# Peptides against a protein of PDB entry 3EFO, part 5

Target 1, 262 residues: chain A of PDB entry 3EFO
Amino acid sequence: SQLADLYKSCETDALINFFAKSAFKAVLHQPLKVIREILVNQTAHMLACYRKNCASPSAASQLILPDSMKVLPVYMNCLLKNCVLLSRPEISTDERAYQRQLVMTMGVADSQLFFYPQLLPIHTLDVKSTMLPAAVRCSESRLSEEGIFLLANGLHMFLWLGVSSPPELIQGIFNVPSFAHINTDMTLLPEVGNPYSQQLRMIMGIIQQKRPYSMKLTIVKQREQPEMVFRQFLVEDKGLYGGSSYVDFLCCVHKEICQLLN

## One batch from the design tools (peptide)

Design b1_p9_1_s3 (made by RFdiffusion4, then SolubleMPNN; from b1_p9_1, 3 letters changed)
Fold by OpenDDE base, seed 5:
Structure b1_p9_1_s3 (fold): chain B 262 residues (1-262), chain A 9 residues (1-9)
Amino acid sequence: as target 1 above (262 residues)
Amino acid sequence: SLEVLVDKF
């Protein structure tokens, strides 16, 4: 059917870009609460229509997503949790205005990365491989105290280090003997010159090359104060200033879909 | 908990 074909050909990244710009434009004329409700409703309606007309039979307890929209909910939740759409007083007007203007000018690829960062397990790097490590989901559950992770969203870059990060990797990256010796005030990695350091720098370079803006590097130690900022980019988790986790959002969407179909 | 299924057609 035409409807089925439409869902099969849907480009979620373009859709998110559209929703983001539409919502951010609407901020000037409509209450934030209304805008958020519209976004949730649109999400639910699209998925309800799919379930009704296109989806394979499934239990009512299941949320069915077409493959083309498998990441729609997570990106939508990220959009909903953006400071522009949050009503929290802790978020400054300047920050809202800044991010609003940024997104209004973003292309599809930029907005995709902006709303859902790339999180790479650096500690798993194979120095003999030319492939980039596979990104993991942006959640604390994917971090480990023994791990080192690189996060990038097109504007910011973070290097997160677990408290139990391997000393050999720390030495390889920072040329210091231990976690405690890492200087988090640095915005550049030292040119240590070993294969691991070079590969990490290469990865960072590749990520940077794809983006129009220079990403400042922030080194983050687990359990130190700056980690709180970093954690805000773990977009699948519950946000500091509100907004649901991805799981909670899925439940919300599912509930609304059920209401639409019943 | 909610089960999410991706329909791959």
Scores: peptide ipSAE 0.397, ipTM 0.915, DockQ to the pose 0.856
Fold by OpenDDE base, seed 3:
Structure b1_p9_1_s3 (fold): chain B 262 residues (1-262), chain A 9 residues (1-9)
Amino acid sequence: as target 1 above (262 residues)
Amino acid sequence: SLEVLVDKF
């Protein structure tokens, strides 16, 4: 059917860009609560229509997504959790205005990366490969105390270090003997010159390519204060300022779909 | 207890 073909050809990244810009434009004239409700309703309506007209038969307890929209809910939740759409006193008006203006000028690829960062397990690097490591889901559950992770969202770059990260990797990256010796005030990695250091620098360079802004690097030690900032980019987790986890959002969307189809 | 299914074509 035409409707089935429409869902098969859907470009979710373009939709997210559209919804983001539409919502951020509406912020000037509509209450935040209303905007959030509209976004949830739009998500639910699209998926309800699919469930009713296109989806394979399945139990009511199951949430069915077309393959083209498999990442729509997670991106929508990220949009809903953005500071522009949250009414919290901890978020300054200036920060809201800044991020609003940024997103209003972003292309599809930029907004995709902005709302859902790349999180790369750097401790698994093959120094002989030019391939980027496979990204992991942006959640605390995917981190490891023994690991080192690079996070980038097109504006910021973080190098997160587990408390038990391998001393040999620390030496390779920072040229210091231990985790305790790492200086988190650095915004640039030293040019140590070994294969691991060079590979990491290459990866950082690749990530920076085609991005309109130069990403500032922040070094983050697990369990230190700056990690709290880093954790805000683990977008599938529950937000510090009241945003839902991805799992909770899926349940919310499913409930809304069921109500629409009841 | 929510199960998510992805329809693949």
Scores: peptide ipSAE 0.397, ipTM 0.914, DockQ to the pose 0.900
Fold by OpenDDE base, seed 4:
Structure b1_p9_1_s3 (fold): chain B 262 residues (1-262), chain A 9 residues (1-9)
Amino acid sequence: as target 1 above (262 residues)
Amino acid sequence: SLEVLVDKF
């Protein structure tokens, strides 16, 4: 059917780009609460329509997503939790304006990365591989105290170090003997020159490549105060300034779908 | 515990 074909061909990243720009345009004319409600409503309606007309048989207790939209909820939640759509005094007008303007000019690929960052387990690097390590979900639950992670969203780049990150990796990256010796005031990695350092630098270069903005590097130690900034980019978790976790949002969407269909 | 199913086609 035409409807089935529509869902099969849906490009969620393009859809999110559309919703983001639409919402961010609407910010100037509509209350944030209304905009958020519209976004949730649109999400629920799209998925309710799918469930009603296209989905395989399933229990009412299940949330059914077409494959093309499997990441729609998580991206939508990220959009909803963006500072532009949050009514928080902690967020400056300038920051809202900045991010709004950025997104309004973003292409599909840029907005995809912006709303859902790449989170790469750097501690798993194979210095012989030219491939980027497989990204993990942007949640604290996916971090490891023994790990080192690189996060990038097209605007910011973070190197997060677990409190128990391997000294050999720390030595390889920073040329210091321990976690405690890492200087988090650095915005550039030292040119240590070993294969691991070179590989990491290459990865950072690849991430920076084809991005319209230069990403400043922030080095973050787990459990230090600056980690809170990093944690804001763990978009599947509950937002610091509001917004649901991905899990909570899924429940919300499911509930609304059920309400629409019953 | 919400079950999420992904239809693949």
Scores: peptide ipSAE 0.391, ipTM 0.913, DockQ to the pose 0.887
Fold by OpenDDE base, seed 2:
Order: sequence, then C-alpha cells, then structure tokens
Structure b1_p9_1_s3 (fold): chain B 262 residues (1-262), chain A 9 residues (1-9)
Amino acid sequence: as target 1 above (262 residues)
Amino acid sequence: SLEVLVDKF
C-alpha cells in the first residue's frame, strides 16, 4: 500500500529536525506543556497509524516500529528533554534561547547528532584499522569503569575516562602514568605521537569534519564533578530535570498508542 | 520492560 511505502521510506532524522524546529518555533506562542504533549501525541499517532494499517500482527503488549522509524522514539525523547522544552528554573533563559537558535538553523545531519550524540568506545580502538569504532547507546549502562569513551554532539566533545581506565591507554593518550595525573582542565589532547594517540586524534578529526561549529573538548574523569555535565548527554537515561529515560518514554508512547487504537 | 519489535521490509 501507499501508506506502507510511506513508512518504509520515512526519514526519521528529517522528521525529528522538522519536529524540533516546529516545537522550538511554537515555544514563542504556546505553553511548553502543550508543546510537549503535541510531540508525544504526534509520535503516538504516527505509530498507531502504522500499527493499525501496516504492522504485522502482534501482541498488545508489544510496541511495533517500522524499521525506518526504529529510532524515532529515542530521538523524540531527546527532543522532549532538550532544555528549550523544559520549564525548570534551573535552566536559564539564555541557555534556552541559545539552543533554540542553534537548532533552528541546524540541518538534518547536525540535528540528529545534536539530539543523539555519538558515544564511541575509545578503549577498543584498533590502531591498524581505518574504521571508527562502533558507537554505543548513550546510556550509563554502556559505560565501563575500565573504559574510555568519546562523546560528541556536534557542539561538545567529551573524553570520558573510567576510574579503572587502562594505564597504557592513559599514557598513550595523555603521556601521563595514571588516571590521577590526567589534567581535566586540558582542552586539547597532547600530541604524544604514538599510533594510539594518532588514531584517536584522527577519529576526533573525522567527527569534527563538516560540523558547523568547532567542538570544545572536555576531559572528564569518572566520579568527578564535570561528569555530571557529561551524563546529561547520556540521553537514553533519565533526565536531570525530570525527563524520561528512553525505556520510560517507550512505555508512555506505547500506552498512548493503545489508547488511540482502543 | 516493554518489548519493542521492529518490522523490517
């Protein structure tokens, strides 16, 4: 059917870009609560329509997503948790205005990265490979105390170090003997010159390529104060200011879909 | 938790 074809060809990243810009425009004229409700409703309606008209039969307890929209809920949740759409006093008006303007001018590729960062397990780097490490889900559950992760959202770049990060890698990256010696005030990695350092720098360069803004690098040690900022970008987790985890949001969407179909 | 299924075509 034409409807099925529509879902098959759906470009979720473009859709999220559209929703983001629409919502951020609406902020000027509508209450945030209403905007958030609209976004959830739109998500539910699209997926309800799919379930009703296109999806294979499944149990009511299951959430069915077309492949093209498999990441729609997670991106939508990220959008909903963006400071522009949150009415918490902890979020300054300036920050809201800033991010609003940023997103309003973002292309599709930029916005998808902005809402859902790349989180790369740097500790798994193959210095002989030209391929980037596979990104992991942006959740604390994917981090490891023994790991080193690079997170980038097009505006910020974080190098997160687990408390038990391999000393060899620490030395390779920072040319210091241990985790304790890492200076988190550093905004640039040293040019150590070994293959691992070169590979990491190459990866960082690739990530920076074709981005409209130069990403600021923040080095983050696990369990130190700056990690709180880093964790805000683990977008699948529960938000600091009341936003849902991805799992909770899925449940919410599922519930609304069921209500629409009943 | 909620079971999520992805239809592939």
Scores: peptide ipSAE 0.398, ipTM 0.914, DockQ to the pose 0.852

Design b1_p9_1_s4 (made by RFdiffusion4, then SolubleMPNN; from b1_p9_1, 3 letters changed)
Fold by OpenDDE base, seed 2:
Structure b1_p9_1_s4 (fold): chain B 262 residues (1-262), chain A 9 residues (1-9)
Amino acid sequence: as target 1 above (262 residues)
Amino acid sequence: PLSVVVDKF
């Protein structure tokens, strides 16, 4: 059917870009609560339509997503959790305005990365491989105290180090003997020159490629105060200012779909 | 927990 074909060809990243810009335009004229409700409603309506007209038969307890929209909910939740759409007093007007303007000018690829960062387990790097490590889901559950992770969203880059990250890797990256010796005030990695350091720098370079902004690097030690900022980019987790986890959002969307169809 | 199904066709 035409409708089925529409869902098959849907470009979720473009859709999210559109929703983001629409919402960020609307903040000037509509209450944030209303905008958030509209976004959730639109998500539910699209998926309800799919379930009604295109989806395979399924139990009511299941949330059915077309493959083309498999990441729609997670991106939508990320959008909803963006500071521009949050009413918390802890978020300054300036920050909202800044991010609003940024997103309003972002292309599809930029907004995709912005809303859902890349989180790379660089402790698994193979220095002889030309392939980037596979990104993991942006959740604390995917971090490891023994791991080192690189997070990037097109604007910021974080190198997160677990408290038990391997000294060998620390030496390779920072040329210091231990976790405790890492200076988190640095915004550039030292040019150590070993294969691991070179590989990491290459990865960082690849991530930076074709991005409109030069990403600031922040070195983050697990359990130190700056990690709080880093955790805000673990977008599948519950937000600091009341945003839903991805799981909770899925439940919310599912509930609304059911309400639409029942 | 919610079961999520992704249709692949």
Scores: peptide ipSAE 0.480, ipTM 0.939, DockQ to the pose 0.842
Fold by OpenDDE base, seed 5:
Structure b1_p9_1_s4 (fold): chain B 262 residues (1-262), chain A 9 residues (1-9)
Amino acid sequence: as target 1 above (262 residues)
Amino acid sequence: PLSVVVDKF
């Protein structure tokens, strides 16, 4: 059907960009609560329409997503959790204004990465491989105390180290004997020169090359104070300032869809 | 519990 074809051809990244810019424009004239409600409503309506007109029969307990929109909910949740759309006193006006302006100028690819960062398991790198590590979902559940992860959202880059990260990798990356010796004040990795260090630097370079802005590197040790900042970029988790987890948002959307269809 | 299904066809 015509409608089915429409959903099949949907470009979610472009849609998210549109929603983001529309919402961020609306903040100047509409209450934040209303804007958030509109975004949720639009999401629910699109998916409800799909379920009604395109999807195969399914159980009421199931949330049906067309393949082209499989990441729509997670990105929408990320948008909803952005400081621009959150009316929390903890969020400064300056930060809100800054991010608003940034997104208003972002292209589709930029906004995609901005709202949902890349999270790469660096500790799994194979120096013999030419392939980049596969990104994992942006959730604390995907981290490990034994792991080292690189996070990038086009504006910021974080290297997160678990408290039990392998000493050999620490030595390879930082040329220090242990986790405790890592200096988190550095914004550049040392040029250690071993294959692991070189590969990590290459990956960081590739990530940077695809972005218009230079990403500052922040070294983050697990359980240290700066980790709290890092965790804010784990966008599938519950937000610090009241944003829902991805799972909670899915439930919310599902309920809204059911209400529309029943 | 909610189950997410992705329609590929």
Scores: peptide ipSAE 0.484, ipTM 0.940, DockQ to the pose 0.907
Fold by OpenDDE base, seed 3:
Structure b1_p9_1_s4 (fold): chain B 262 residues (1-262), chain A 9 residues (1-9)
Amino acid sequence: as target 1 above (262 residues)
Amino acid sequence: PLSVVVDKF
């Protein structure tokens, strides 16, 4: 059917870009609560239509996503959790205005990375590999106290270090003997010159390529104050300001779909 | 518990 073909050919990243810009335009004319409700409703309606008209019969306990839209819910949740759509006094008007303006000018690829960051396990690097390490889901559950992770969203870049990160890697990256000696005030990695350092720098370079903005590097030690900022980019977790986790959002969407279909 | 199913076909 034409409808089935439509879902098969759906470009979710383009939809997210459209929804983001539409929502961020609407904030000037509509209450934030209404905008959030519309976004959830649109998500539910799209998926309800698929379940009704395209999907095979399934149990009520199942949320059915077409392959083309498998990441739609997670991106929609990220959009909903963006500071522009949150009415919290802790978020300054300037920050909302700034991010709104940024997104309004973003292309599809830019907004995709902006809403869902790339999180790379740097501690697993093969210095002889020409490939980037496989990204992990943006959740605290994917971090390790023994690990080192690089996070980038097109605007910011973070190098997160677990409290038990290997001293040999710390030495390789920072040329210091221990975790305690790492200076988190630096915005550039030292040119240590060993293969691991060179590989990391190469990866950072690749990530920076074709991005419209230069990403400033922030070094983050686990359990130090700046980690709180870093954790805000773990978008699948519950937000600091009350935004839902990805799992909770899926449940919410599923509930609304069921209401639409029953 | 919610089960998420990706419909690939």
Scores: peptide ipSAE 0.480, ipTM 0.939, DockQ to the pose 0.888
Fold by OpenDDE base, seed 4:
Structure b1_p9_1_s4 (fold): chain B 262 residues (1-262), chain A 9 residues (1-9)
Amino acid sequence: as target 1 above (262 residues)
Amino acid sequence: PLSVVVDKF
């Protein structure tokens, strides 16, 4: 059917780009609460329509996603949790305006990365490979105290160090003997010159060259105050300013779908 | 617990 074909061909990243720009345009004329409700409603309606017309039979207790939209909810939640759509006084007008304008000019790939960052386990790097390590889900649950992770969203880049990061990796990246010796005020990695350092720098370069904006590097130590900024980019977790976790959002969407279909 | 099912085409 035409509808089935529509869902099969759906490009979720493009759809999110559209919704983001639409929502961010609407911010000028509509209350944030209304915009958020519309976004959730549209998400639920799209998925309800799928369930009604295209989905395989399933229990009502299940949330059914077409493969093409399997990441729609997570992206939508990320959009909803963006500072532009949050009614929090802690967020400056300038920051909202800045991010709003950025997104309004972003292409599909840029907005995809912006809303859902790449989180790369750097501690697993193969120095002989030019391939990026497999990204992990943007959640604290995917971090490891023994790990080192690089996060990038097209605007910011973070290098997160677990409290138990391997000293050999720390030495390789920073040329210091331990976690405690890492200077988090630095915005550039030192020129250590070993294969691991060079590989990391190459990866960072690859990430950077794909983006239109220069990403400032922030070094983040686990359990230090600046980590809070980093954690805001773990978009599947509960937001600092009231945004839902991905799991909670899924439940919310599911409930609304059920309401639409019952 | 929510059960999420991804339909494959």
Scores: peptide ipSAE 0.478, ipTM 0.939, DockQ to the pose 0.908

Design b1_p9_2 (made by RFdiffusion4)
Fold by OpenDDE base, seed 4:
Structure b1_p9_2 (fold): chain B 262 residues (1-262), chain A 9 residues (1-9)
Amino acid sequence: as target 1 above (262 residues)
Amino acid sequence: SSWVRELFS
């Protein structure tokens, strides 16, 4: 059935892409407020339908999501927080237009990465491993002052350095003795040549693979001004321009679901 | 987005 198909993981991914493109198309003809409301309503409706038709009885205070749909709210929230759907003067028309056009041409995989970036704790990198570090949730809560993280969304790549990043890693990556010596104006990592540096470069290369756009690297130090740009990609957190955190969004959606089911 | 799903599993 159509409903059964909806709750397949692959279909969820496709739906996110669809909603993104639909919304980004709609901004040309409809008020942002309406578009945003539609997206929230769609999210709530989809989840309500699941609960009604597929889920076992649960407490009214709980929102239980199937594995296939667990990512739906987070992606929808990310979509809602995208600059294209935000009416903020701080966001230039050109930027909104640019991102709109980008998303309109994105496939499912590209859009997924775009809306929910890959955040990798590279400070845990095993130079002998053939696998990428396990991604973490895109939230400040997952960052560590002692950590180094690589973030990529298909368009941008960031290397975030905690204020207490290990000097050994800093030396390995940048060939400088300390955090303070890191030049954040660099758009390329130096070719230090040690195993850690090489592994990081390989990881960056892998991330860049099969992406339609070349991601420019931005080096970000914690607590420095440019970190604010980086934080915009921590999509589960409260948005700079009024977007809700993932938790807040879930609460909002949950309320709507309850209204739909009652 | 299997890796993303793992984050929320």
Scores: peptide ipSAE 0.474, ipTM 0.931, DockQ to the pose 0.671
Fold by OpenDDE base, seed 3:
Structure b1_p9_2 (fold): chain B 262 residues (1-262), chain A 9 residues (1-9)
Amino acid sequence: as target 1 above (262 residues)
Amino acid sequence: SSWVRELFS
């Protein structure tokens, strides 16, 4: 059907960009609560419409999404969890204004990366390979105390180090003997010169090359205070300032879909 | 966002 074809051709990334800009414009004239409700409703309606008109008969408890829309819920949740759409005193007006303006000028690709960061397990790097490591889901559950992860959202870059990170990798990256010796105040990696260091730098360069803004590097040690900032970019987890986890959001959306279709 | 889609496939 024409409708089915429309959904198949749906570009989630473009929709997210549109919804983000629309919402961030609306905050100037409408209450945040209303805006958030609209976003949730839009998500539910789109998915409900697809289910009603395009999906094959399935169990009511199942939320089946077309390939083009599989990531819509997670991105919408990330949008909802953005500081611009949160009414919390802990978030300064300046920060909200700043991020609002940033997103208002972002292209589709930029906004996607902004709302859902790329999290790379760099401890798995094969120095013999030129391929980037496969990204993992942005959740604490994907981190490892023995691992080292690089996170980038187009504006910020974080290098997260587990408390049990391999000393060999620490030596390779920082030229220090142990985790405790890593200086987290630095914003640039030392040029150690070994293959692992060079490959990491290359990866960072590739990530940076694709973005219009220079990403400042923040080195984060697990269980240190600055890690809390890093954790906010694990967007699938429950937000510090009232945002839902991805799982909880899915449940919420599913409930609304059922209400629309009953 | 092809890589993201892969995460949720």
Scores: peptide ipSAE 0.450, ipTM 0.928, DockQ to the pose 0.689
Fold by OpenDDE base, seed 2:
Structure b1_p9_2 (fold): chain B 262 residues (1-262), chain A 9 residues (1-9)
Amino acid sequence: as target 1 above (262 residues)
Amino acid sequence: SSWVRELFS
C-alpha cells in the first residue's frame, strides 16, 4: 500500500528532500510562518497517520516511531532550523539565497548530510582500523572537553578541539605541543606523517568523497568565538535564531499529533 | 542514511 511505502526508509529520506525543496521554493511566494506551519503539520500528520493505522495503543506521553521514521522529526526540525526558513535580521538575505539554491540542487544523500551533519569522535580513532569511528548525535551533550570531534555537512568541515584535548593527539594532528599552540586560522591540516594523522586525513578524504562541493575545513577551539558557528551545526540543540531543540520539537509535534487524533 | 538511523535506534 501507499501507506506502507511511506514508512520505508528510502521514502522517508526522499520525503525530507522533497519537503526541503518544496519549502525552499515556497519562501518565494509564501510567508515563512505559513511554510513552517505546513512543515510541522505535515510532520505531525504523517506520524499521526502512522500511529492511527499502524501503531499499537500506547501512552500519550510516548511517541513510538518505526525505525524508518525515527529520523523524520529530526530532519524536519533541522529543516525548520535552516536559515532559509528563519526570519531573523542576523541572517543575511544572501545567506538564505545561497543555501536555498544549494539545497534545491541536492540529491537525497546530500540533503541528509546537509541537514544532519556527521559528527565523529576523532579522539577515539584506532590507527589499526580502517573503519570510520561511529558517529554521535549532533548535540553539545555528546562533546567532551577532552575530546576531538570532526563535523561535516557536505559543505563545511569542522575539527572541534576540547580545551582539554589530549596533548598527544594534538601533537599527532598538528605537530604542536599543546592546545594553545593550535592555529585556528589554518584551513588545512599539516602533513605530520604519523599513523594518526594519516588516518585522520584518510577519514576526511572519505567524507569528502562523492560530495559535490569541496568542504572548507575550520579548526575550532572550544570556548573561542568560532565555536559559536560550529555549535549551529549541532542541530539537535536549540538554535541561536529561534530554532527548537530536537526534544522541544518532538514535544511540539507530539502535541499536534494528539490533537489530530482527538 | 543508515548511520543516522542508527543514532536514533
Scores: peptide ipSAE 0.489, ipTM 0.930, DockQ to the pose 0.667
Fold by OpenDDE base, seed 5:
Parts: structure tokens; C-alpha cells; sequence
Structure b1_p9_2 (fold): chain B 262 residues (1-262), chain A 9 residues (1-9)
């Protein structure tokens, strides 16, 4: 149908950017609760309209989205979980103001990466391959104690190391014999010079080249205090300051859609 | 982002 084509041609990335900037602008003159409600409502309405006008009746029980909108819920949840839209005393006014201004100046591509970071399993790198490793879902469930992961959101870059990270990789990256020897105070990787190190640096470089800001590198050891900060960027998980997990958000949206279609 | 869509496809 013509409507289906319209939805399929919808640019989710642009919509997220628009919603983000609109919401962040609205923060100046509307209560956060209202803004969040509007965002959820808009999401539900858009998806409900799609279901009503484009989806088959047999699929009414399922949340089926066109390719262009498949990521809309996850991005909307990430937006809702941003500190600018969270009314928690633990979040400073300065932090809200800072992130607000950042997003207000972001282009579409920047906002995408900002709201949904790229999480790469570095421990799976093939030094013989020139391809970047495939990203994984931004959730703790995708991490492993034996793994090493790189997370980037356009502003920050984290290198997360599991407590059981392979000593060979640790040696390759940091030129130290074990996990315990890694200095997390460093903001730069050492120039070890082996193929693995070089490939990691290349990947980091590629990620950095696409961004307007120089991303600060933070080395994070699993089970150490800085990991808490890192986990805040696992946007599909439940947020520390009241944000819902992606799964919970989907349930919420689905409920709203059902109510609209009843 | 296309790569994100792949994660949810």
C-alpha cells in the first residue's frame, strides 16, 4: 500500500534526531514527565498506525516493524534513558545541560551513535582480516568474562576487559603478563607493535575518524568501580537512574499499541 | 544506522 511504502521509506535515524532535539528543546518549558509521555505516545501511535494500516491481521499479536522502523523502539528507549530526560536527583544539572547542548548540535549520524553505542568484541579479532568485527547488542548479556570489548558512542571510548581475559590478548594490547597488571589510569594504549595491537589501534582509528570529537579512552576492568560507568552505556539494559531495559520498553509500547487498537 | 538494524533484524 501507499502507506506501507511511506513507512518503509521513513528515515528512523532522522526521526530519532528530530525527537531528541525536540524533546531536549521542550525540557526548557515543559515538565520531564510530560515530555516522556509524549515520546512514548508518539512511538506507540506511529507503530499502531503502521500495524493498523500496513500489517496483516494475523500479525496483530506481534510487533512487526518495517526495516526503516525496526530500530525506532530501541532508539526511543535510549532517548528516554538519557540523563536530560531523567528526573533523578543523582543527575547533576550540569550534566543535563552538557548533554543537552551536545545533542542539540548533533547531526543524524552523530546522534545515532550517541544514543546507541557501538559495542565490538575485540577478543574475536582476526589479525588476518581487514574487516571490522561485527557489533553486538549493547547489553551486559553480550559480555563475557573471557572477552574484551570496545564501546564507542562518539564521545567516549571504553575498552572493557573481562576478569578472565586471555593473557595472550592482554599481552598483545598492554604488554603486561596478566589482567592484574593492567593500569586502568592510562588513556592511551601502548605502542606494543604486534599485529593484534596494530589492528585494535586501526579499529579505534576508524571509529574515531567518523566522529567530530576526539573520544576519550577509558580502560575498564570487570568488577572494578569504573565498570559501573561503562555499564551505563549498555543501553539495552536497565538504567541505573530509572531507565527501562529495551525488553521492558517494548512491553510498555506494545501495551500502549494494543490499547490504541482496541 | 544500518549496522544497528542488522542487530535487530
Amino acid sequence: as target 1 above (262 residues)
Amino acid sequence: SSWVRELFS
Scores: peptide ipSAE 0.452, ipTM 0.928, DockQ to the pose 0.672

